# Designs tried in a protein design run: peptides against a protein of PDB entry 3EFO. Part 119

Target 1, 262 residues: chain A of PDB entry 3EFO
Amino acid sequence: SQLADLYKSCETDALINFFAKSAFKAVLHQPLKVIREILVNQTAHMLACYRKNCASPSAASQLILPDSMKVLPVYMNCLLKNCVLLSRPEISTDERAYQRQLVMTMGVADSQLFFYPQLLPIHTLDVKSTMLPAAVRCSESRLSEEGIFLLANGLHMFLWLGVSSPPELIQGIFNVPSFAHINTDMTLLPEVGNPYSQQLRMIMGIIQQKRPYSMKLTIVKQREQPEMVFRQFLVEDKGLYGGSSYVDFLCCVHKEICQLLN

## One batch from the design tools (peptide; made by RFdiffusion4, then SolubleMPNN)

Design b2_p14_4_s1 (from b2_p14_4, 6 letters changed)
Fold by OpenDDE base, seed 5:
Structure b2_p14_4_s1 (fold): chain B 262 residues (1-262), chain A 14 residues (1-14)
Amino acid sequence: as target 1 above (262 residues)
Amino acid sequence: SLFEQAIAEIEAAL
């Protein structure tokens, strides 16, 4: 059907950009609660409509989204969890205003990365390959104590190190003998000059490429206090300020969809 | 992981 074709051709990134800007504009004249409700309802309606009109009869009980829409709920949850749309006293008005203005000027690609960061398993790098490692989902469940991960959202860049990160990688990146010796106050990686260091720097360069802002690098050690800041960018997890995990959000949306279809 | 399984189940049920 024509409707099915529209959904198949849908660009989730563009939708999120649109919803974000619309919502952030509405913040000036609508209650936050109302805005959040609208976004949830819109998500549910879109998915319900797709299920009703585009799903095959044999799969009526399952929502099989096209690739372009599969991440829509994920992004929508991220949008809902943004400080601009949260009415928590812990979030300053200045911070809300700042992020609002940032997003209002972002293009589609920028907003996508902003709401859902890239999380790259650096410890899995093949120094013989110029290919970027596949990004993992932004959740603590995808981290490992033995791993090293690079996270970037277009504004911030984090290098997260597990407590059991391989000493050889630590040596390769930081030129120090152990995890304990890593200086987390540094904002630039040392030029160690080995292939692993060079590849990591290359990856960081690629990520920085075409971004309008220079991302500040923050080194984060697992189980240290600054890790809490890093964890806020694991957007699929439960938010510090009451935002839902992706799982919780999906449950919520599912209930709404069922109500719409019944 | 349990998390991944849960997501898959929910997504399949949507």
Scores: peptide ipSAE 0.018, ipTM 0.546, DockQ to the pose 0.157
Fold by OpenDDE base, seed 3:
Structure b2_p14_4_s1 (fold): chain B 262 residues (1-262), chain A 14 residues (1-14)
Amino acid sequence: as target 1 above (262 residues)
Amino acid sequence: SLFEQAIAEIEAAL
């Protein structure tokens, strides 16, 4: 009962912060492969332990996690895919050092957003509502060619535009007649002054207000070269420089759990 | 989507 209560009261965001800082500290004295293995094993052990000791016997065949821990595997996969834990020649030592230092100083809220970005469907905005649109999962599968999405991770902000995004919204946001006319070199949205533009700017402002760093805005057109950078923030997908998709990660963890429970 | 289905299946099997 005590163990069950512990799991029920556990905050995933705090755990991820802890694991991130622990792993990034360990980078200084442990091989990356060892650190990755430890993280996977810890994840499997935690989930296996919960299933074994906290789940009802009738549901023993299923992993039932408390609401606060349901996203743990998602975040853990994001951590494993971070450049600090990847030994790729494409990633500079300076970049790894920089991100390591950033995370080491991040609070719980900051690290949560950093590892799992907020992806908002901007094309669904209700200009009469003060509510933020509901975030979608960070995967290409959640994007649409007809959509416009805002992604923020506390350090960067991206405005992604589908190739078939509504011309009226493009006009409203950029004051240009079509997708082709959008200048992706801009880092600031123009002051168009219509309700939709104002609402978008308000949303961006709200997101920015919650973060200690000023996020640079990058405009991204679907199917253009810079989209590759944007896709790296779709953390549930397979990473460019390694790391599994969330699905692949779940399979991996499942295998480990089965081994532990056998 | 296939992705969502795959996730659901895996999560259910964990």
Scores: peptide ipSAE 0.016, ipTM 0.533, DockQ to the pose 0.151
Fold by OpenDDE base, seed 4:
Structure b2_p14_4_s1 (fold): chain B 262 residues (1-262), chain A 14 residues (1-14)
Amino acid sequence: as target 1 above (262 residues)
Amino acid sequence: SLFEQAIAEIEAAL
């Protein structure tokens, strides 16, 4: 997707890294509500400043933000939805502490992937190509019941299978006849040895490369209980434990911008 | 998609 290409902007990546570390440091001495408000306000101010001082008048239907700013709200929403800043009772203190510490030590590239996972449509793989499939936006709307998707955030890797995933692909990956036969307890893909399996393994290897942590693989079947965990990484959607969808967040930011400019 | 269109519209309004 176009967005998938845009979020690779180094400038935006650096900014989100900065905001993340700043916010995660601040949680030690400031209320979460205040931190969240600051982040939203900062986002609005940056965008408003750009619009006021850098952007020329354009049609309402045209996005006038530079590439770096286009994806900033996306990342910011992801940051705001992180368990460290949500502080939900359903999330253990240990988990929050763990993620906080992880992010505090992450480089720019690592934090980028952490906050906005890579979601790859594996069912579209060309076994003759060495290129990775184009990532899609992290939303349920981009999933397909007929599809197979690989999600990675630098810490976790999920292989999500739609209920109507092609049997031939299932057989190619798992060497089983159908979706129902897939064992989701496995953490490693079987060595099937066919071109598709090899290609998938290669892709997984590439994703794992240059990452400081070994990503555990979780096989997820659509409509099974573990899918709930997977869906938490669809960061553009509304989270189970709170946090706005990207759409809602954009609306919020837009209102703030208008207030600043009027 | 409708979702993409909605996002684009909101983003364009920023």
Scores: peptide ipSAE 0.019, ipTM 0.565, DockQ to the pose 0.165
Fold by OpenDDE base, seed 2:
Structure b2_p14_4_s1 (fold): chain B 262 residues (1-262), chain A 14 residues (1-14)
Amino acid sequence: as target 1 above (262 residues)
Amino acid sequence: SLFEQAIAEIEAAL
Protein backbone atom coordinates (compact mmCIF):
# COMPACT_ATOMS: atom_id res chain seq x y z
CA SER B 1 0.00 0.00 0.00
CA GLN B 2 0.97 3.59 -0.37
CA LEU B 3 1.08 3.88 3.35
CA ALA B 4 3.37 0.93 3.70
CA ASP B 5 5.68 2.42 1.17
CA LEU B 6 5.63 5.67 3.01
CA TYR B 7 6.60 4.03 6.25
CA LYS B 8 9.30 2.03 4.59
CA SER B 9 10.76 5.13 3.09
CA CYS B 10 10.35 7.16 6.22
CA GLU B 11 13.44 8.61 7.76
CA THR B 12 13.10 8.55 11.49
CA ASP B 13 15.85 11.08 11.91
CA ALA B 14 13.93 13.59 9.88
CA LEU B 15 10.77 12.92 11.82
CA ILE B 16 12.47 13.48 15.11
CA ASN B 17 13.93 16.69 13.83
CA PHE B 18 10.47 17.78 12.81
CA PHE B 19 8.86 16.77 16.06
CA ALA B 20 11.56 18.42 18.07
CA LYS B 21 11.27 21.71 16.28
CA SER B 22 7.51 21.60 16.32
CA ALA B 23 7.41 20.83 20.00
CA PHE B 24 9.98 23.43 20.87
CA LYS B 25 8.04 26.00 18.93
CA ALA B 26 4.87 24.99 20.70
CA VAL B 27 6.50 25.50 24.08
CA LEU B 28 6.02 29.20 23.61
CA HIS B 29 2.26 28.90 23.45
CA GLN B 30 1.26 25.59 24.96
CA PRO B 31 1.68 23.98 28.35
CA LEU B 32 4.44 21.43 28.54
CA LYS B 33 2.01 18.80 29.71
CA VAL B 34 -0.04 19.23 26.59
CA ILE B 35 2.98 19.07 24.36
CA ARG B 36 4.18 15.88 25.97
CA GLU B 37 0.78 14.33 25.63
CA ILE B 38 0.65 15.27 22.00
CA LEU B 39 4.01 13.73 21.30
CA VAL B 40 3.10 10.50 23.01
CA ASN B 41 -0.19 10.43 21.23
CA GLN B 42 1.41 11.09 17.89
CA THR B 43 3.88 8.32 18.47
CA ALA B 44 1.15 5.91 19.38
CA HIS B 45 -0.96 6.93 16.44
CA MET B 46 1.83 6.54 13.96
CA LEU B 47 2.71 3.13 15.24
CA ALA B 48 -0.89 2.08 15.50
CA CYS B 49 -1.53 3.25 12.00
CA TYR B 50 1.36 1.25 10.72
CA ARG B 51 0.23 -1.81 12.57
CA LYS B 52 -3.29 -1.46 11.32
CA ASN B 53 -2.55 -0.68 7.74
CA CYS B 54 0.83 -2.16 7.02
CA ALA B 55 1.28 -5.17 9.22
CA SER B 56 0.17 -8.54 8.05
CA PRO B 57 -2.90 -9.89 9.74
CA SER B 58 -0.94 -12.82 11.03
CA ALA B 59 1.40 -10.49 12.82
CA ALA B 60 -1.21 -8.08 14.03
CA SER B 61 -0.34 -8.79 17.60
CA GLN B 62 3.18 -7.63 17.06
CA LEU B 63 4.45 -4.29 16.00
CA ILE B 64 7.01 -5.00 13.37
CA LEU B 65 8.36 -1.66 12.44
CA PRO B 66 10.31 -1.11 9.30
CA ASP B 67 13.98 -0.57 9.83
CA SER B 68 13.61 3.12 9.26
CA MET B 69 11.11 3.48 12.07
CA LYS B 70 12.47 1.06 14.61
CA VAL B 71 14.21 3.80 16.48
CA LEU B 72 11.28 6.19 16.49
CA PRO B 73 10.16 5.39 20.02
CA VAL B 74 13.72 5.65 21.22
CA TYR B 75 14.17 9.08 19.76
CA MET B 76 10.78 10.22 20.89
CA ASN B 77 11.57 9.30 24.44
CA CYS B 78 14.80 11.21 24.18
CA LEU B 79 12.91 14.23 22.93
CA LEU B 80 10.48 13.98 25.80
CA LYS B 81 13.37 13.83 28.21
CA ASN B 82 14.94 16.99 26.93
CA CYS B 83 15.04 19.80 29.44
CA VAL B 84 12.96 22.00 27.18
CA LEU B 85 10.02 19.68 27.59
CA LEU B 86 10.53 18.93 31.26
CA SER B 87 8.72 21.15 33.69
CA ARG B 88 11.14 21.13 36.56
CA PRO B 89 12.20 24.06 38.67
CA GLU B 90 15.71 22.69 38.79
CA ILE B 91 16.12 23.57 35.16
CA SER B 92 16.75 27.23 34.63
CA THR B 93 14.87 29.23 32.07
CA ASP B 94 18.17 30.14 30.53
CA GLU B 95 19.09 26.54 30.00
CA ARG B 96 15.73 25.83 28.45
CA ALA B 97 16.05 28.78 26.17
CA TYR B 98 19.55 27.82 25.20
CA GLN B 99 18.73 24.25 24.29
CA ARG B 100 15.57 25.30 22.56
CA GLN B 101 17.50 27.65 20.34
CA LEU B 102 20.13 25.03 19.65
CA VAL B 103 17.66 22.45 18.47
CA MET B 104 15.70 24.95 16.44
CA THR B 105 18.76 25.47 14.31
CA MET B 106 19.91 21.87 14.09
CA GLY B 107 19.88 19.82 10.97
CA VAL B 108 18.68 16.27 10.86
CA ALA B 109 22.05 14.71 11.52
CA ASP B 110 22.82 17.06 14.35
CA SER B 111 19.52 16.54 16.08
CA GLN B 112 19.84 12.80 15.77
CA LEU B 113 23.11 12.81 17.59
CA PHE B 114 21.91 15.39 20.05
CA PHE B 115 18.91 13.42 21.18
CA TYR B 116 20.60 10.05 21.11
CA PRO B 117 24.29 10.24 21.86
CA GLN B 118 26.94 7.89 20.69
CA LEU B 119 28.28 5.75 23.47
CA LEU B 120 31.43 3.94 22.49
CA PRO B 121 33.27 1.28 24.45
CA ILE B 122 36.76 2.65 24.25
CA HIS B 123 38.25 -0.14 26.29
CA THR B 124 37.57 -2.50 23.40
CA LEU B 125 39.56 -0.54 20.88
CA ASP B 126 41.68 -2.35 18.41
CA VAL B 127 44.64 -0.13 17.87
CA LYS B 128 45.26 -1.75 14.54
CA SER B 129 41.80 -1.03 13.25
CA THR B 130 40.59 2.17 11.70
CA MET B 131 37.03 1.23 12.46
CA LEU B 132 35.10 2.86 15.22
CA PRO B 133 33.90 0.57 17.93
CA ALA B 134 30.26 -0.27 17.74
CA ALA B 135 28.15 2.07 19.76
CA VAL B 136 26.17 0.67 22.63
CA ARG B 137 22.79 1.73 23.87
CA CYS B 138 22.79 4.80 26.04
CA SER B 139 22.06 3.12 29.33
CA GLU B 140 23.91 2.54 32.54
CA SER B 141 23.29 -1.13 31.96
CA ARG B 142 25.78 -1.01 29.15
CA LEU B 143 28.53 0.46 31.24
CA SER B 144 31.10 -1.62 33.03
CA GLU B 145 33.23 -0.81 36.02
CA GLU B 146 36.08 -2.27 34.07
CA GLY B 147 35.32 -0.21 31.03
CA ILE B 148 36.07 3.13 29.50
CA PHE B 149 33.38 4.77 27.41
CA LEU B 150 33.24 7.79 25.19
CA LEU B 151 29.93 9.60 24.92
CA ALA B 152 29.22 12.32 22.41
CA ASN B 153 26.06 14.18 21.50
CA GLY B 154 27.46 16.80 19.19
CA LEU B 155 27.78 19.37 21.92
CA HIS B 156 29.47 17.51 24.72
CA MET B 157 31.98 14.75 24.83
CA PHE B 158 32.50 12.65 27.91
CA LEU B 159 35.12 10.11 28.66
CA TRP B 160 33.72 7.90 31.37
CA LEU B 161 36.05 5.70 33.34
CA GLY B 162 34.99 2.80 35.45
CA VAL B 163 36.48 2.46 38.89
CA SER B 164 38.14 -0.73 37.75
CA SER B 165 39.37 0.55 34.42
CA PRO B 166 42.49 -1.24 33.29
CA PRO B 167 45.57 0.53 34.57
CA GLU B 168 47.32 -0.04 31.29
CA LEU B 169 44.60 1.84 29.46
CA ILE B 170 44.64 4.61 32.00
CA GLN B 171 48.33 4.91 31.54
CA GLY B 172 47.90 4.78 27.82
CA ILE B 173 45.38 7.57 27.79
CA PHE B 174 46.45 9.79 30.65
CA ASN B 175 49.99 8.73 31.38
CA VAL B 176 49.16 8.16 35.02
CA PRO B 177 49.51 4.96 36.97
CA SER B 178 45.98 4.54 38.23
CA PHE B 179 42.38 5.63 38.25
CA ALA B 180 42.94 7.72 41.34
CA HIS B 181 45.58 9.78 39.60
CA ILE B 182 43.34 10.89 36.76
CA ASN B 183 42.74 14.60 36.80
CA THR B 184 39.13 15.21 35.89
CA ASP B 185 39.72 18.91 35.46
CA MET B 186 41.41 18.26 32.17
CA THR B 187 39.51 19.22 29.06
CA LEU B 188 42.07 17.78 26.71
CA LEU B 189 43.70 14.43 26.59
CA PRO B 190 47.44 14.45 26.82
CA GLU B 191 49.38 13.49 23.77
CA VAL B 192 50.92 10.37 25.19
CA GLY B 193 51.89 9.12 21.78
CA ASN B 194 51.25 5.42 22.17
CA PRO B 195 49.03 3.55 19.74
CA TYR B 196 46.08 3.48 22.07
CA SER B 197 46.22 7.18 22.73
CA GLN B 198 46.53 7.86 19.06
CA GLN B 199 43.61 5.65 18.25
CA LEU B 200 41.43 7.31 20.83
CA ARG B 201 42.34 10.71 19.54
CA MET B 202 41.54 9.56 16.05
CA ILE B 203 38.14 8.36 17.16
CA MET B 204 37.47 11.62 18.89
CA GLY B 205 38.45 13.39 15.73
CA ILE B 206 36.07 11.33 13.66
CA ILE B 207 33.26 12.04 16.06
CA GLN B 208 34.01 15.72 15.94
CA GLN B 209 34.06 15.70 12.18
CA LYS B 210 31.27 17.62 10.51
CA ARG B 211 29.84 18.77 13.79
CA PRO B 212 29.00 22.44 13.85
CA TYR B 213 30.25 22.90 17.37
CA SER B 214 33.46 21.89 19.00
CA MET B 215 32.64 19.41 21.68
CA LYS B 216 34.17 20.07 25.03
CA LEU B 217 35.68 17.02 26.61
CA THR B 218 34.77 16.15 30.15
CA ILE B 219 36.57 13.42 31.99
CA VAL B 220 34.22 11.53 34.24
CA LYS B 221 35.24 9.10 36.92
CA GLN B 222 32.69 6.62 38.07
CA ARG B 223 31.16 7.37 41.47
CA GLU B 224 32.33 10.93 41.49
CA GLN B 225 29.91 13.81 41.53
CA PRO B 226 30.35 14.81 37.89
CA GLU B 227 29.10 11.38 36.89
CA MET B 228 25.61 12.60 37.64
CA VAL B 229 25.86 15.00 34.75
CA PHE B 230 27.12 12.26 32.52
CA ARG B 231 24.26 9.99 33.45
CA GLN B 232 21.79 12.51 32.13
CA PHE B 233 23.04 11.63 28.68
CA LEU B 234 22.21 8.00 29.18
CA VAL B 235 18.91 8.76 27.59
CA GLU B 236 17.40 5.32 27.84
CA ASP B 237 17.55 5.46 31.61
CA LYS B 238 15.22 7.26 33.89
CA GLY B 239 16.11 10.89 34.16
CA LEU B 240 16.65 12.76 37.36
CA TYR B 241 14.07 15.33 36.49
CA GLY B 242 11.09 13.22 35.62
CA GLY B 243 12.10 11.72 32.34
CA SER B 244 11.00 8.17 31.79
CA SER B 245 13.21 5.28 31.00
CA TYR B 246 12.82 3.85 27.57
CA VAL B 247 11.16 0.81 29.06
CA ASP B 248 8.62 2.91 30.85
CA PHE B 249 8.02 4.92 27.74
CA LEU B 250 7.47 1.82 25.68
CA CYS B 251 4.94 0.60 28.17
CA CYS B 252 3.14 3.88 27.94
CA VAL B 253 3.13 3.84 24.17
CA HIS B 254 2.01 0.25 24.11
CA LYS B 255 -0.94 1.08 26.28
CA GLU B 256 -1.90 3.89 23.98
CA ILE B 257 -1.59 1.71 20.93
CA CYS B 258 -3.79 -0.93 22.46
CA GLN B 259 -6.41 1.64 23.21
CA LEU B 260 -6.33 2.81 19.63
CA LEU B 261 -6.55 -0.64 18.13
CA ASN B 262 -9.07 -2.22 20.46
CA SER A 1 21.06 -8.05 30.01
CA LEU A 2 17.76 -7.85 31.76
CA PHE A 3 17.32 -4.42 30.34
CA GLU A 4 17.85 -5.61 26.82
CA GLN A 5 15.46 -8.43 27.36
CA ALA A 6 12.86 -6.15 28.77
CA ILE A 7 13.16 -3.80 25.84
CA ALA A 8 12.96 -6.64 23.40
CA GLU A 9 9.87 -7.98 25.05
CA ILE A 10 8.16 -4.66 25.09
CA GLU A 11 9.13 -3.88 21.55
CA ALA A 12 7.81 -7.22 20.47
CA ALA A 13 4.57 -6.52 22.23
CA LEU A 14 4.04 -3.20 20.57
Scores: peptide ipSAE 0.018, ipTM 0.559, DockQ to the pose 0.158

Design b2_p14_4_s2 (from b2_p14_4, 5 letters changed)
Fold by OpenDDE base, seed 2:
Structure b2_p14_4_s2 (fold): chain B 262 residues (1-262), chain A 14 residues (1-14)
Amino acid sequence: as target 1 above (262 residues)
Amino acid sequence: SLFEQAVAEIEAAL
């Protein structure tokens, strides 16, 4: 059907960009509660419409989204979790204004990365490969105490280190003997010059490529206070300021879809 | 993980 073709050709990234800018514009004139409700409703409607009009009757009990739309709920939740759309006194007006302006000027690629960061398990790096490691979902469940992860959202870059990170990798990256010796005040990695260090720097360079802003690097140790800031970028988890986990969001959307289709 | 399973289940139920 024409509608099916439309959904198949739909670029989720573009939709998220559109929704973000629309919502952030609406913030100036509409209550946040209303905006959030609209976004949830729109998500449910879009998915319900697809299921109703495009899905096979045999699969009516489940939502089978085209590849281009599979990530729509994920991104929508990320949008809803952005500080601009969160009504919390802990978030300053200046911060909201800043992020609002940032997003309003972002292209599709920039907004994609901004709302859903790239989280890379760099402890799995093959120093002989030029390929980036496969990104993992932005959730604490994907982290490992034995792992080292690089997170980037186009504005910030975090290097997260588990408490049990391999000493050899720590030595390779920081030229220090242990986790305890890592200086988290540094914003630049030392040029150690070994293959692992070089590979990591290359990866960071690739991530920085084509980004309009230079990403500041923050070194984060697991279980230290600054980790809380890092965790806010694990967008599939529950946020500190009332943002829902992706699971909770999906439940909400599912209920809405059922109401629309029943 | 439990999270992955939960997500998968919910996504499948949508």
Scores: peptide ipSAE 0.019, ipTM 0.562, DockQ to the pose 0.155; fails the geometry check
Fold by OpenDDE base, seed 1:
Structure b2_p14_4_s2 (fold): chain B 262 residues (1-262), chain A 14 residues (1-14)
Amino acid sequence: as target 1 above (262 residues)
Amino acid sequence: SLFEQAVAEIEAAL
């Protein structure tokens, strides 16, 4: 149907950009609680409308999302968990103001990356390939103690190293003999000059391309204190300062959709 | 994509 085609052609990234800017504008004149409720309701209504008008007959209890909108709840949860929309005393007014201003000026691509970071398994790099490794979902469950991951959100770049990262990769990246010897205070990778190091640098360069800001690199060792900061960017997990995991949020939205369709 | 597949799996579990 014409309506089904419309939903299939929906650009989720544009919607998230719109919702983010609308919500961040609204914080100036509406209570946060109301804004959060509106966002959840809008999400539920959009998906309910799709189900009502576009979805094939299925079990009423099953959540069905169009392909183009499958990631909408993910991004919406990320938006809801942003410090601008959280009323927590641990979050400074300055931080809220800063992030609000940043998002208000972001384009569609920038806001998408900002709310849902790119997480790349660097330990799987093929030094002969020019292709980026496939991104994994931003959750601790996707990390590996034996792995090395690069996370980027357009503003920050993290290189996360598992406690059991391969020594040969550590040597290749940092030119040190072991995990313990990695200096996490560095903001630039050394120019080791081997193919793996060069490939990693190339990937980092590609990620940095077309981004309006130069991303600061932070090296993070698993189980060290700074890892807590890194984990805040694993947006599908439960937030430190509030907000649901994606799974919990999806359940909430599902219930809301069911209520709307009853 | 892998992400879409993961979402689908969650949907199926709900």
Scores: peptide ipSAE 0.019, ipTM 0.608, DockQ to the pose 0.120
Fold by OpenDDE base, seed 5:
Structure b2_p14_4_s2 (fold): chain B 262 residues (1-262), chain A 14 residues (1-14)
Amino acid sequence: as target 1 above (262 residues)
Amino acid sequence: SLFEQAVAEIEAAL
């Protein structure tokens, strides 16, 4: 059907860009609560419409997502958790204004990365391969104390190190003997010159390519205070400032869809 | 639970 074709051809990234800009424009003349409700309702309606008109028959308890929109709830939750749409005293007006203006000028690719960061397990790197490691879900559950992860959202780049990160990798990246010796005040990786260091730098370069902003690098040690900032970019987890986890959001959307279809 | 089932279903689709 025409509707089925429309949904199948839908690009989630474009939708998120549209919703983000629309919502961020609306904050100037509508209450945040109303905006959030609209976004949730729109998400539920779109998915409900697909299920009703496009999806194969399924049990009432099932939530069927089209392939083109299978990540829509993820991104929508990220949008809803953005500081621009949150009314928290901990978030300054200036910060909200700044992020609002940033997103208003972002293209589809930029907003995609901004709302859902790329999280790469660089401890799994094959130094002989030019392939980037596969990104993992942005959740603490996907981290490992033995791992090293690179997170990028187009504005910030974090190198997160587990407390039990391999000493050989630490040596390779930082040219220091142990985790304790890593200086987290550095904003640039040292030129160590070994294959692993070179590969990591290459990856960082690729991530930086064609991005409008130079991403600031922050070195983060697990269980140190700056990790709290890093965790805010694990967008599938519960937010510090009241944002829901992805799981909780899914529950909400599912219930709403069921209500719409009954 | 229905919730857990729904989450699992969605996650499987993602």
Scores: peptide ipSAE 0.021, ipTM 0.524, DockQ to the pose 0.333
Fold by OpenDDE base, seed 4:
Structure b2_p14_4_s2 (fold): chain B 262 residues (1-262), chain A 14 residues (1-14)
Amino acid sequence: as target 1 above (262 residues)
Amino acid sequence: SLFEQAVAEIEAAL
């Protein structure tokens, strides 16, 4: 997708890495509320500054932000939704500490993937192509009951299957006749040996090879309990533990920008 | 999608 290409902006990636590490360091000596407010304000200020200083007239219906800035709010929302900054009681202290430490040591590329996962429509694979499928936005709206999606954030890998996933693909991946026959307890895909299976394995391998950590594979069936965990990685959606959707976040940021410019 | 449209509208307003 066009948006997916925007997420490859190195400048934005660097900024997010900086903000993430700064925020996660600040957690040790500042209230979470203050940290969150700072991040929102910084986002608004940066965008407002750009809007103010970039004199190029643009239609109200057009996004006037440079490519690097276009994705900044997306990542900022993801950062704000991270368990380290949410600090909900439902999230264990160990998990928060773990993620904090991980991010503090992450490079730019790693943090980018961590905050905004790669979501790939596996059901669209061309077995004759060596290219990865184009990533889609991390939201439920991009999922399909007929689809199969691979999500990776550098630490976890999920294979999500829609309830109406094509039986032929299920057969190709799992060597079982139907969705119901898929064993979600497995952490490794079977070596079926057909072209589709091989292609998927190759893709998974490519994704894994680019990351410093071995990603555990979780197979998720739509409408089963583990899907709840998977959905938390759909970072543009509203989070289970109080994280805002991207739309809501944009509204918030927009209000702040207006206040700054008016 | 409706979601994409909504996002685009908000982004455009920024």
Scores: peptide ipSAE 0.017, ipTM 0.559, DockQ to the pose 0.161; fails the geometry check

Design b2_p14_4_s3 (from b2_p14_4, 5 letters changed)
Fold by OpenDDE base, seed 3:
Structure b2_p14_4_s3 (fold): chain B 262 residues (1-262), chain A 14 residues (1-14)
Amino acid sequence: as target 1 above (262 residues)
Amino acid sequence: SLFEQALEEIEAAL
């Protein structure tokens, strides 16, 4: 059907960019609560419409996402959890204004990365490969105490170290003997010169490419206080200052879809 | 569950 074709032709990245800019414009004229409700409703309505008009009736009880919009809910949840749409006193007006302005000027690719960061398992690097490691979902559940992960959202870059990170990798990256010796105050990786270090630096360079802003590196040790900042970028988890986990959000959307279809 | 399946689908798409 024409409608099915329309959904198939949708680009989720473009949609989230549109929704973000629309919402961030609306904050100047409408209460945040209303804006959030609109976004949820829009998401539910879009998906409900798809199910009603494009999906098999036998699967009506299931949440069916078109291929082109499979990631829409997760992005929408990320948008809803953005500080611009949260009315928490812990978030300064300046911070909200800053992020609002940033997003208002972002292209599709930039906003995509901004709302859903790239999280790379660096500990799995093969120095013989030129390929980037496959990104993992932005959730604590995907981290490993034995792992080292690089997170980037176009504005910030984090290197997260598990408490049980391999000493050989720590030595390779930082030229120190153990996790305890890593200085988290540094914003640049040392030029150790070994293949692993070089590859990591290369990866960081690739991630930095074509980004409008230089991402300063923050080194984060697991279970240390600064990790809390890092965890805020694990966007599928429950937010510190509000917002649901993606799972909870999906449940919410599903319920709303069912209500719309009944 | 339905939601678990949806999560897996999304993971594959990311």
Scores: peptide ipSAE 0.022, ipTM 0.637, DockQ to the pose 0.611
Fold by OpenDDE base, seed 1:
Structure b2_p14_4_s3 (fold): chain B 262 residues (1-262), chain A 14 residues (1-14)
Amino acid sequence: as target 1 above (262 residues)
Amino acid sequence: SLFEQALEEIEAAL
């Protein structure tokens, strides 16, 4: 059907950019609660329309998402959890204003990366490969105590190290003998000169390419205090300031869709 | 993608 083709051609990245800018404009004139409700309703309506007009007959309890929009709820939840749309006293007005202005000027690619970071398992790097490792979902459940992960959202870059990360990799990256010897105050990786270090630096360079801002590097050790900041970028998990996990949000959207279709 | 597959699993569980 013509509608099915329309949904299949839908670009989720463009939609989230539109929703973000629309919502961030609306915060100047509408209550945050209303804006959040509108975003949830819009998401539910879009998906309900797809189910009604495009999806094959299925059980009413089944959540059906078009291929092109399967990730829309994920991004929408990230948007809803952004400090600009949260009514929490812990978030300063300055921080909200800053992030609002940033997003208002972002292109489609930039906003996509901003709301859903790229999380790369760099402990799996093949030094002979020119390809980036496959990104994993931004959740603590995807981390490993034996792993090393690079997270980037276009503004910040984090190198997260598990407490049991391989000493060989630590030596390769930092030129120190163990996890305990890593200096987390560094904002640049040392020029160690081995193939692994060079590969990591190349990957970081690729990630930095075509980004409007230079990403500051933060080295994070698992179970240390700064890890709490890093965890805020694991956007599929429950937020510190009351934001839902993606699973919880998806359940909410599903319920709303069912109500619309009844 | 792996991400899409993960989403499908979540959809199936709901």
Scores: peptide ipSAE 0.022, ipTM 0.593, DockQ to the pose 0.120
Fold by OpenDDE base, seed 4:
Structure b2_p14_4_s3 (fold): chain B 262 residues (1-262), chain A 14 residues (1-14)
Amino acid sequence: as target 1 above (262 residues)
Amino acid sequence: SLFEQALEEIEAAL
């Protein structure tokens, strides 16, 4: 059907951009609770409409998402967990205002990256390859104590190091003998000059490429205080200051869809 | 994509 084609052609990144800007504009005039409810409702309605008009009959207990919208819930959850919409007292007014203004001016690609960061397993880098490593889901479950991960959302860049990250990689990146010797106060990686260091720098450069803002680098050691900040960007997990995990959110949306369809 | 596959797995588990 024509409607089915519309859903298939729908761009999730464009939708999230729209919802983000709409919501962030609405915060000036509407209660946050209402805005959040609207976003959840809209998500459920869109997906319910798809199922009703485009999908084959299926059991109500099954959540079926169109291919073009399969990632919509995860992005929507990220939006819902943004500090602008949470307005938690732990987050400064300045930070909320700053992020609101940033998103209001973001293009589709920028907002997509902003709400769902790239999380790259740096420990898997092939120094002989120019290809970026495949991004992993933004969840703690995808981290490894033996791993090194680079997270970027277009505004911030984090280099996360597991407590058991390979000493040889640490040496390659920081030119220090062990995890304990890494200085997390630095905002720039040392120019060690070995192939691994060069490759990492190249990757960081690629990530920075075509981004409107220069991303500040934060080096994070697992189990140290700054890791708390890093974990806030693991957007599929339960938020530190509230907000559901993606799984919980998906369950919520599913229930609402079922209610709409029955 | 791997991401989409992962989502499908989650959806299937619900």
Scores: peptide ipSAE 0.021, ipTM 0.611, DockQ to the pose 0.143
Fold by OpenDDE base, seed 2:
Structure b2_p14_4_s3 (fold): chain B 262 residues (1-262), chain A 14 residues (1-14)
Amino acid sequence: as target 1 above (262 residues)
Amino acid sequence: SLFEQALEEIEAAL
């Protein structure tokens, strides 16, 4: 159908950019609660419309997403969890204003990365390959105490180190003998000069490429206080200041879709 | 992608 073709051609990243800017504009004159409800409703309606008009007859209990919109809910949840759309006293007005202005000026690619960061398992790096490691889902469940992960959202870059991260990798990256010796106050990786270090630096360079802002690097040790900040970027998890996990959000959206279709 | 696969798994569980 013509509608199906439209959905197939739909760019989720563009939609998220649109929704983000629209919502962030609306913040100035509408209650946050209303904005959140609208976003959820719009998501449900879009998906329900697809289900009704484009999807093959199947079990109504299943959430079916077109290929072009498969990631729409996850991005929408990320948007909903952004500090701009949260009514929390812990978040300063200045911070909200800052984040709002940032997004309002972001292109599609930038907003995509901003709302859903890249989380790369760099402990799996092949020093002989120029390919980036496959990104993992932005959830604590995907982390490993034995792993080292690089997270980037276009504005911030975090190097997360598990408490049991391999000493050889630690030495390769930081030129120190152990996890305990890592200085988390550094904002730049040392020039160690070994293949692993060079590969990591290359990856960081690739990630930084074409980004409008230079990403500040933060070294994060597991179980240390700064990890709390890092965890806020694990956008599929439950947010510190509210917001649902992605799974919970999906359940919510699914329920609403079912209501629309019944 | 792994992301897409994981997404599908979640969707299937609903």
Scores: peptide ipSAE 0.021, ipTM 0.632, DockQ to the pose 0.119

